# Designs tried in a protein design run: peptides against a protein of PDB entry 3S8F. Part 287

Target 1, 157 residues: chain A of PDB entry 3S8F
Amino acid sequence: VLTLFVAVPSLMTAFTVAASLEFAGRLRGGRGLFGWIRALPWDNPAFVAPVLGLLGFIPGGAGGIVNASFTLDYVVHNTAWVPGHFHLQVASLVTLTAMGSLYWLLPNLTGKPISDAQRRLGLAVVWLWFLGMMIMAVGLHWAGLLNVPRRAYIAQV
Target 2, 166 residues: chain B of PDB entry 3S8F
Amino acid sequence: DEHKAHKAILAYEKGWLAFSLAMLFVFIALIAYTLATHTAGVIPAGKLERVDPTTVRQEGPWADPAQAVVQTGPNQYTVYVLAFAFGYQPNPIEVPQGAEIVFKITSPDVIHGFHVEGTNINVEVLPGEVSTVRYTFKRPGEYRIICNQYCGLGHQNMFGTIVVKE

## One batch from the design tools (peptide; made by RFdiffusion4, then SolubleMPNN)

Design b2_p27_2_s4 (from b2_p27_2, 16 letters changed)
Fold by OpenDDE base, seed 4:
Structure b2_p27_2_s4 (fold): chain B 157 residues (1-157), chain C 166 residues (1-166), chain A 27 residues (1-27)
Amino acid sequence: as target 1 above (157 residues)
Amino acid sequence: as target 2 above (166 residues)
Amino acid sequence: FPLGTQAFMQLLMATLRAEFELVYSLL
């Protein structure tokens, strides 16, 4: 019971961040149900990276509830499902947030803005990272549901 | 201006909270669906049973692999399995097809895994505790036991076999 | 570097040093 309560503040935080993004998008001229998304600064890797991390964190968070469930954990525990969860939570959210932080922090620390070429490269890096991570994570979760074991180089399937 | 901004943010938060509640129900529904379709594979937790890992190799039901398979009733067996660095005993574990098998699994050294391919048997084995799993093998053949918990340098090669005889 | 940047770097290095010392003290 207490373990599942951890999901409550996490969800509250997630939706607060989403609300902040919507507000920011609307301040930037976005209108309508989805127009605010288009208005966000998708040309800035310092913004895109952590947002993509958050997107990956959503299914990861859902998986966290599964992993914390006594009954459901029996199905997924020590299978490829668990690494799939970790790659969404750590290798996606944390890593992309760190990447985004660097894209903001380094220019500010050095006093030198990133070049347009560096910006474009940064965008490519974070999008490719996200795409690759999603493919891998989906694969790991799927394999886990097929009872592929964790920490083993062989499997029934 | 600050007041207007606060109201706007609050409105968006309210909207997203409503959405969150809707999504919560979706997730609960998905969990319920998963449980409904996989309930047959869920083994409830049993009573906590303890054993002394320092003596388990020397005395008791785990000490002699030749006596590890015990018939407890008609078509019912208890199998006392040790998971150790780096293997299982007995190995192979021989059981008859269609019999109800109760596995009593423990470790004399470190934490191991006990994952039987082709089955829903997947438990961690802790020194000092006995893991109990009940299973009936409907198909004869060989079932591989895999250690899915890191237990040392030989972890990757830690395998066992269950032989189900017709 | 600006004073703020210098302060940040000093803090970072101090933190890193403390982490290493902690790790090595446990070895």
Scores: peptide ipSAE 0.006, ipTM 0.717, DockQ to the pose 0.015
Fold by OpenDDE base, seed 3:
Structure b2_p27_2_s4 (fold): chain B 157 residues (1-157), chain C 166 residues (1-166), chain A 27 residues (1-27)
Amino acid sequence: as target 1 above (157 residues)
Amino acid sequence: as target 2 above (166 residues)
Amino acid sequence: FPLGTQAFMQLLMATLRAEFELVYSLL
């Protein structure tokens, strides 16, 4: 019971971010249960990238609880599950946030706004990155549950 | 107006908090499901046992691979295994089918993995500590031991074999 | 598992194996 309480601060952070997004979406004219999502600036890669990272972080966070669990860690430890987990946490959330930050930072530092073509390219990059990361992460988690070891080039199946 | 805005924000936070709590229960359920469907059960481990990694090769039960398999009962064995850079000893490990095997695993050098394919045996092996794993092989054949903890330049080639005899 | 699931798992395992071999060949 005490072990699972470690997840509480992370959940608190998650709902705060989600609440902020909902508030922002509603301020932008979104209405209803899901209308606020559509109202968010999905045309800006600086926004889309970290949001996609957050979406990937949700299952990753669930995996964090699994990894922190004594009994379940026994099942998944040193299997492909673990790389699957941190690819969601680092290669998705952190990396996409970094990408998004660059899309905001570079124009501001140089004083040159990004062109429409650059904006569209940026959107393509972050969406493709997210898609690839999700496919890989699902695969790694699945393989881990099938007892595929990490740090090994071979597997039983 | 500011008060109304704060009230609205709080409402959103409360909603998402409730959702988070609901998801927590979902995650717990998923954990339970995973435990039920993807675990072969907990392998009993012994109490914390220490050993001197600097002398483990020269004296004690790990020193002679030919004496590594010790019968402790009619259908019970203890196997003293060394994981080292870069292999296992004894290799192969020969045990009878259906016997209860207690693996006592340690390392003379660095941290290694001891992952036995086809089983739920998966432990890290630390120098100075003895890892104890209990398992019964129901099927005869060869089981590959894989090092799943990086241990140096030869890590990728560090394998062992358990031969289960009928 | 259904045949389709088994096939997908096998493909996934093969992909992982190839990836691991590539990564660790560089170490």
Scores: peptide ipSAE 0.026, ipTM 0.724, DockQ to the pose 0.028
Fold by OpenDDE base, seed 5:
Structure b2_p27_2_s4 (fold): chain B 157 residues (1-157), chain C 166 residues (1-166), chain A 27 residues (1-27)
Amino acid sequence: as target 1 above (157 residues)
Amino acid sequence: as target 2 above (166 residues)
Amino acid sequence: FPLGTQAFMQLLMATLRAEFELVYSLL
């Protein structure tokens, strides 16, 4: 009950952020239904990281609703599904947002802009992190649906 | 300039709010789909039942592992299972193939898990409460019971076995 | 399970086992 109550406002907030991104993309010359996405600053790890976090948060949020369902919770509770959900929410959104924040914060605190090499490295790190997290999260969710237990080092596979 | 930007953002927000509402229905659909595809074969068999965890080992249907499997009908059994630190009783649990099994599971000590591999049986076992799960084993063999709720230092080694006989 | 799924789960479970052993060795 509480999860669903929080989920709706959170979802609305998330899409408000998306609206802001759309507006920003359009200001940068993007047009059409999806053209604004391409116009966003994908060359900046400070931008890419939290956006990738948000993308990972979408299925995680959906999973949260699943976990809050009485009937479905019976199926997924204490299976690998739950760690999969957590890794999407915390290790993807929160961690990537933190990483992105560092790419903005450190240059501003030091007064020194990041070099091009550092920027490229940052992009690589963020994308690789996201990819790894998606592989793990998908694997955990899949394993959970296949009834792999949580908090057990062995499973019938 | 800021005012203009604000109004523009509001216009986009309306669209995204509509999308948000649509996504709620998508999530409901996903719930329905997962329910339809992953919940078959295991259902709750009874109402919430309470028991005294301090006496459950001493008296009642859980007290004697030798009497834990009770035939309640021609092809129906009730199995009274204790999950404890760190194991299950009876162990092994012996049941016939094709019979409807009602598991009545409780704990004398702390919270445990009762996860049967190869099945959808997966419940938490709370002291003072009886978890009731109904299942029919269609295939003979051994099914491992795994504790998937942290219950102490021996948690990782807490296993049981269900033996399904032909 | 599919072979790819089995391999992934085996790796995951092995990792979990190692992690558990490490944690429990400290307790």
Scores: peptide ipSAE 0.015, ipTM 0.698, DockQ to the pose 0.022
Fold by OpenDDE base, seed 2:
Structure b2_p27_2_s4 (fold): chain B 157 residues (1-157), chain C 166 residues (1-166), chain A 27 residues (1-27)
Amino acid sequence: as target 1 above (157 residues)
Amino acid sequence: as target 2 above (166 residues)
Amino acid sequence: FPLGTQAFMQLLMATLRAEFELVYSLL
């Protein structure tokens, strides 16, 4: 009940952010149903990081609903599925949002813009982090569906 | 200009909110479908049994591992299992193939897991509560019980065995 | 585990280990 209750404002927040991104993309010259996405500043790690976090949050949020469902939780409870969910929510969304915030905050606090080299390195770090998190999360969810137990070093599947 | 921008933002927000609500209903529908077509063997809260973890080792059906397996019918058994730091009792648990087994599992100390490999038996065991699982072993052999809830320094070595006899 | 799952898990663990070793080697 609580998870489903929280799901509503969470979805509202996420899609409000998406609405803001659409508006921003259109202001930057993006047109059509998806053209605004390409127009967004993908060259800025402060932007890319939290957006990738949001992308990871989509399957993670869906997983939250699964975990809150009695019949489905019976399948996934205390399996590797649960760590997979956490890595999407915490290690993806929260961490990437924090990274993005720092990429914005530190230059503004110091009054010094990041160099082009730092920008490119930041992009590489964020994308590689996201890729690693997706691989790990998919693996953990998959293992969980195969009844691999959580908090156990061995499993027979 | 500002008014135009606000109007545009509002339009996008309305669209995305509508999409959000639609997705919410899709998820609810999927849950409802699962509930309608599948049974998970969930124990109703009103039937949750309570025990005193401080006395469960000394008295009651969990006190004697030799008496833990109780035949309740021609092909039906109840097994009273204790999960403790760090093991299970009885160990091994011996049951017949094809019999309906009702596991009554509790803990005298901390929270443990009861995960039987090769089966869908996977429950948490809380001190003061009785976890009930019904299962029929169709194949004879040994099934390992794994603790999947951290319970202390010996957690990783906390194993049990169910022996299913022909 | 199915063969595909085993291969994936091995790759995953190898990657995680490599990342771990890399990070700690730089500290």
Scores: peptide ipSAE 0.024, ipTM 0.702, DockQ to the pose 0.021

Design b2_p27_3_s1 (from b2_p27_3, 16 letters changed)
Fold by OpenDDE base, seed 1:
Structure b2_p27_3_s1 (fold): chain B 157 residues (1-157), chain C 166 residues (1-166), chain A 27 residues (1-27)
Amino acid sequence: as target 1 above (157 residues)
Amino acid sequence: as target 2 above (166 residues)
Amino acid sequence: DVLDQVLALLQGLLAKFLEYLAKAREA
């Protein structure tokens, strides 16, 4: 039971990041309860990518608590649920953050800003990636709850 | 005013920290609720039982597949199962319908999985350790055992069968 | 019913949290 307190630092980080986004949005002129969200630089793939990763990381984090639970792990362990979890964590947050970092790093290294076409393409890439990851993750978690085993090509469902 | 700004920031930090902590307890509560309402099929871990994987095939209750199914009482059986590269022993496992079955599963070689389709039986099988699972089959028929832990080149073909007789 | 109660509780807590943040912004 006490092992679940390991989640505290992660939760603190998550909500601190959210708070930082709020501050950033407000500094950019956003007002009201949700107006700050709109004020964030959604036209920049270097920003959008890691933020989408963070959004995917939220259910993944919740799943982490489930997976770490002694009792609930009996339901999900070695099922498709587990791949669903780490795809949210690694293939979503980590990968999207890497993608986003590229959109920041390359312009800085080359000294050349990205073109508008490149920017739009980048936005398309990260949004499509996020959408695909969410579909896959939901599907895997669903399959896992139906007791579909991982690492197997067959399942009785 | 820098002082006012500082106070506002601190208030935000405290709020978010409190919310984070609250969410942790929400998750714990949800877990507790799930356990309280859905306890069926959950088998708690027992005392760690160990065996020597190098000799488990030669001596002991796992050595002879013909002796793997042991009646321990009225309508109670213990089944000693080996998961190995790449199959299960005995195969098939024959048990009666409605009987309480205690599976004692171990491996002589590498880590395997023991996932029984149509049931909630799903355990890791570690060399040197004995996995214990208790289950009662309510329906007669064949239940496929699937290895859900990668164990080598033949992993994808590693299957067993439990035959439940009327 | 239990789920509804939990959801209602969470919504209430969220509302209180948002109000707290709003007050902090105005300070």
Scores: peptide ipSAE 0.022, ipTM 0.742, DockQ to the pose 0.231
Fold by OpenDDE base, seed 4:
Formats: C-alpha cells, structure tokens, sequence
Structure b2_p27_3_s1 (fold): chain B 157 residues (1-157), chain C 166 residues (1-166), chain A 27 residues (1-27)
C-alpha cells in the first residue's frame, strides 16, 4: 500500500510539466482551453520526441500502479504485461527523451543547425517510433491479460 | 524576472494539481474496479516459509520425487515441487481431478518461475523460500508448467507437466 | 474491508501531503 504513494509525487510532477507546457504554449500565442497545445513547437523534433514520451508515460504510469499493487500483481506479474509496461516507461519516455536530446545537442555541439530535410526526417522518426511503441505496448498488455507468459516463446493462447 | 515566470507557472500548476488530484481518484477507482472484478480466484500468497537450498535435494520432503505427492486429507494433497536448472520434479506431477492441491515449491539453485498454463498459478520460486499455491483442477488432462523467470542457458527449455487424472 | 481502509488512508495522506506542499510553496 505504501508503495502506491509513489504515484502521488509522480502525478504531481507529470502535471507540473503539463503546466509548464501550457505556460509555454500561451507565451507562444496560444489561447483558450486547447489553443496553447497548437502553439507549441511541433515542428521541432527536439520538442516533439520528449512530449510523445510523456504521452506514453501516462498509461505506463497507470500500469505502474497496477504492477505495484500486491493483489493485482498476481494477475500480471511475469506476463507479457510487464514488458508492455517497460516499453512505455523506458522505450518510449526515456528513449524518446534521449532522441529529443540529441536533436538539440548535436546542432549545438557542432555549431551547425539541422537542415530542413533532417528536421522533417527527425519528426518522422519520432512519430513513427511513438506509433510503433504504442502498438507494441498495447499488444503486450493485451497478451499479458490473456496470460501470455513473459520470457517464454510458448503460450497456450 | 525569473521569479515572475516561476510565479506564473505556479498559477498554472494549481489548476493542473486539481486536475491531477481528480485523475488520481479516477485511477484509484479504476484500480478498485479491476480489483473487484478481475481478482476473483486469485491464489493468495502463503505464509513465509524458509528452507535450506543446499540440503533440500538430500533431505526433507523435496528430496524424493516419488514421495512428492502426499495425501493430507480426503481429496486433499500436498505436492512438493522442485524447480531447478532446468526442469521440475516430480515430472510429471500426477494429481486427481477435483482434489485440492497445495503446491510447495522451492529451488535448490537459482530463481525460477512456476507458471501453469490454463490456470492462475504463476509464482516465482526463490532458493531458500517455499512458495505455496493452492489450486483445484476441475478438468482432467495435462497442464504445462513454464518457467517465466530467466534462470540460465536452458531457461527456454524448462518445462514440466501436471497430469490431472479422472 | 481492506480496500476501503487503504483508500481512506491514501486519501488522508494525500490531503496532508498536498497541504504540506501548499505551505512549502508559500515559505
């Protein structure tokens, strides 16, 4: 039960980040309830990547609460559910953040801005990555609920 | 100026904190719902029981596979199972249909998994610890035991069988 | 039941935590 309290600061952090994004969007001219989202720099892969990671982290975080539950863990533990969770938390958030960091870091280190073609390619990469990760994660979670074991090449279903 | 910016961010944070709180309760509700609707029949963990993994093969109830299935009462059995690199003993495990089976599972070497297909039996097996699982097989037939915890080079081939007899 | 108790405890602790954070932000 005490483990579940970790969700509190995590959620607070997540929504604090969201608050910062809202503020940034509004500073960029976004107005209204959702207009600030459109105002964010969606043309920059260095921005898009970590944001997509954050989006993937939401269901992953929910899964984290499930995995941390003493009773619910009996259902999902060592099933395909767990890899599904990891692919949201690590392969989505962490990886996309790293990718985004590179899109920012490399131009700064080299002193050369990325070309428009490179920018477009970067956007394609991060969006496709996100899409693929979501498909895989959903599939793994679904398989896990069907009692497909983790770390096994065989399953009854 | 940074102070002003931080203060402004804080204002937005207040709104999002409220949203966060609301979402927290939504998640709690969903978890509660899941717990109420999908945990029926979950096998609870037994009491913590320890065993010496260095001697478990030589002495005690796990030492002889031929004596692993013990009738403890009318239509009640205890099965002492070893998960080892790389297999299970006894193998097959033979139990009668409709009997209440208490599995006492431990390992003499490394951590293994004990996942029985077609059932909700899914536990990790730790050296020095006895995993206790209670289950009643309603259908006769063969149930495959799968190791779902990496245990070495032969992990992928580590299988067992439970034979439920009519 | 146990679930209700856990939920109640969680809600209580969360409330206290939020209050603490509010005070901390004002300090």
Amino acid sequence: as target 1 above (157 residues)
Amino acid sequence: as target 2 above (166 residues)
Amino acid sequence: DVLDQVLALLQGLLAKFLEYLAKAREA
Scores: peptide ipSAE 0.013, ipTM 0.719, DockQ to the pose 0.059
Fold by OpenDDE base, seed 3:
Structure b2_p27_3_s1 (fold): chain B 157 residues (1-157), chain C 166 residues (1-166), chain A 27 residues (1-27)
Amino acid sequence: as target 1 above (157 residues)
Amino acid sequence: as target 2 above (166 residues)
Amino acid sequence: DVLDQVLALLQGLLAKFLEYLAKAREA
């Protein structure tokens, strides 16, 4: 029971980030229940990357609760499910946030703004990374449920 | 306008920080209370069986691979398995089809995995502890045992076989 | 019983927190 309390701060963080995004979108002229989402700067890879990371983090967080459950963990422990989980957490949120940070940092560090072509390329990279990561994550979770072992190069399935 | 936005953001940040801090204290208090009263609830863990990993190879039921499979009833067997760097003992494990098999698994060295393909047998094996798994093989054939916990340089080649005979 | 009391306290604190956020959003 106490272990699951770790989910509370995580959920609080998630909702806080969502609230911040809503606030930002509304400041940018977004209105209505979902209009604020469209108003966010989706043309900036430095913004898009961490947001996509957050989206990947949602199912990953749900998986964290599963992994922390005694009875459910028995099913998924040391299977491909586990790599699927932390690829959503590390390779999605953390990695995409790092990528997004670079798209901001490099122009500021060099004093040279990125070209429009570089911006478009950055967007393509971030979206493709997210798509690939989601495909891989779904595959790993699926394989895990089929009892494909972790840390093994051979599987019966 | 910018001032209003800044003020609003600051208020949100302060609020969430304060709430997070408050929740931290609540969690600490709950942990302290739980530890003090020992009412954390029943953890559905099996009975902890211990064994000395330094002597498990020399004496006891795991010492002789030829005596690893013990018939405990007309249709019941206990199999004493060692997971070690880098393999399983005995190997192969021979059991009859349809019999209830109780695996008693331990390690003389480091933590290993015991994952039997085609079954729901998947446990970690800790030195000094005995893992108990009960399973009935309904189909004859060979079942591969895979180590799914990193145990050293030879981890990737650590396999065993269970042979289920008709 | 103690847990129930703690949960009730937390619910109260959460409600106050949400009210605080609502006020902050109006600024």
Scores: peptide ipSAE 0.026, ipTM 0.729, DockQ to the pose 0.136
Fold by OpenDDE base, seed 2:
Structure b2_p27_3_s1 (fold): chain B 157 residues (1-157), chain C 166 residues (1-166), chain A 27 residues (1-27)
Amino acid sequence: as target 1 above (157 residues)
Amino acid sequence: as target 2 above (166 residues)
Amino acid sequence: DVLDQVLALLQGLLAKFLEYLAKAREA
């Protein structure tokens, strides 16, 4: 009940963030229905990381609704589905947000911008992290639906 | 114009809120679809039953593994199962094919899992609580029971077997 | 069938939302 209730403000927040990004993109010269996305600072790991985290959080949030649903939880409970969900929520959103925050915080604290090499490396790290996390999460969710047990090293499938 | 800007922002906010609500309904619809197509195999939960975990090994229906399988009617059985660190009792559990089996599962020590491979039986077993699962084995053979809740150093080796006889 | 309907609904809602945003940007 609580989770389902929380889903509403969470969705509202998510789409508000999206709206803010649209405004930001348009202020940066983006035009058209989707041009504002391209105008966002995709060259900055401090931006890219948390955005990728948010993208991973979307299916994770949907999964949260599933996990909180009585009948559906019966299907997924204590299966590989659960760690798949957590990796989207924690290892994607939280971790990537932390990574992004670090890319913002350190330059601010030191008063020195990151080098171009560091920037490029940072971009590679966050994109590879996101990709790996998505692969793992999809695999875990799939395995969970196939009734692969959680916390077991063996499975029938 | 400040007024125009304000109006535009308000429109964006309303639009995004509406979309948010729409997505919520989409998720509800997906849940409904899942329920409509996959509920036939759901094992209904039994009534909440409590038991004293400190005495369950000494007294009651779980105390003697030789008497764990009780015939309650024609082609109906109740099986009293203990999940403990680190195994299941009785082991193996022997039941006939095609019979309606009611598993009454509890733990004398810590929380365990009871996951039967090849079935949709998957429950947590809490000390002091009896988990009830109803199932009918249509195919004879051996079904492995796996603990899917970490319960200690021997968790990874905690297995049981259900033998379904023809 | 039901899934297809849900997907169609989602697509429709998305389209309407995008149109709404487009109109809002014209203000």
Scores: peptide ipSAE 0.005, ipTM 0.680, DockQ to the pose 0.265

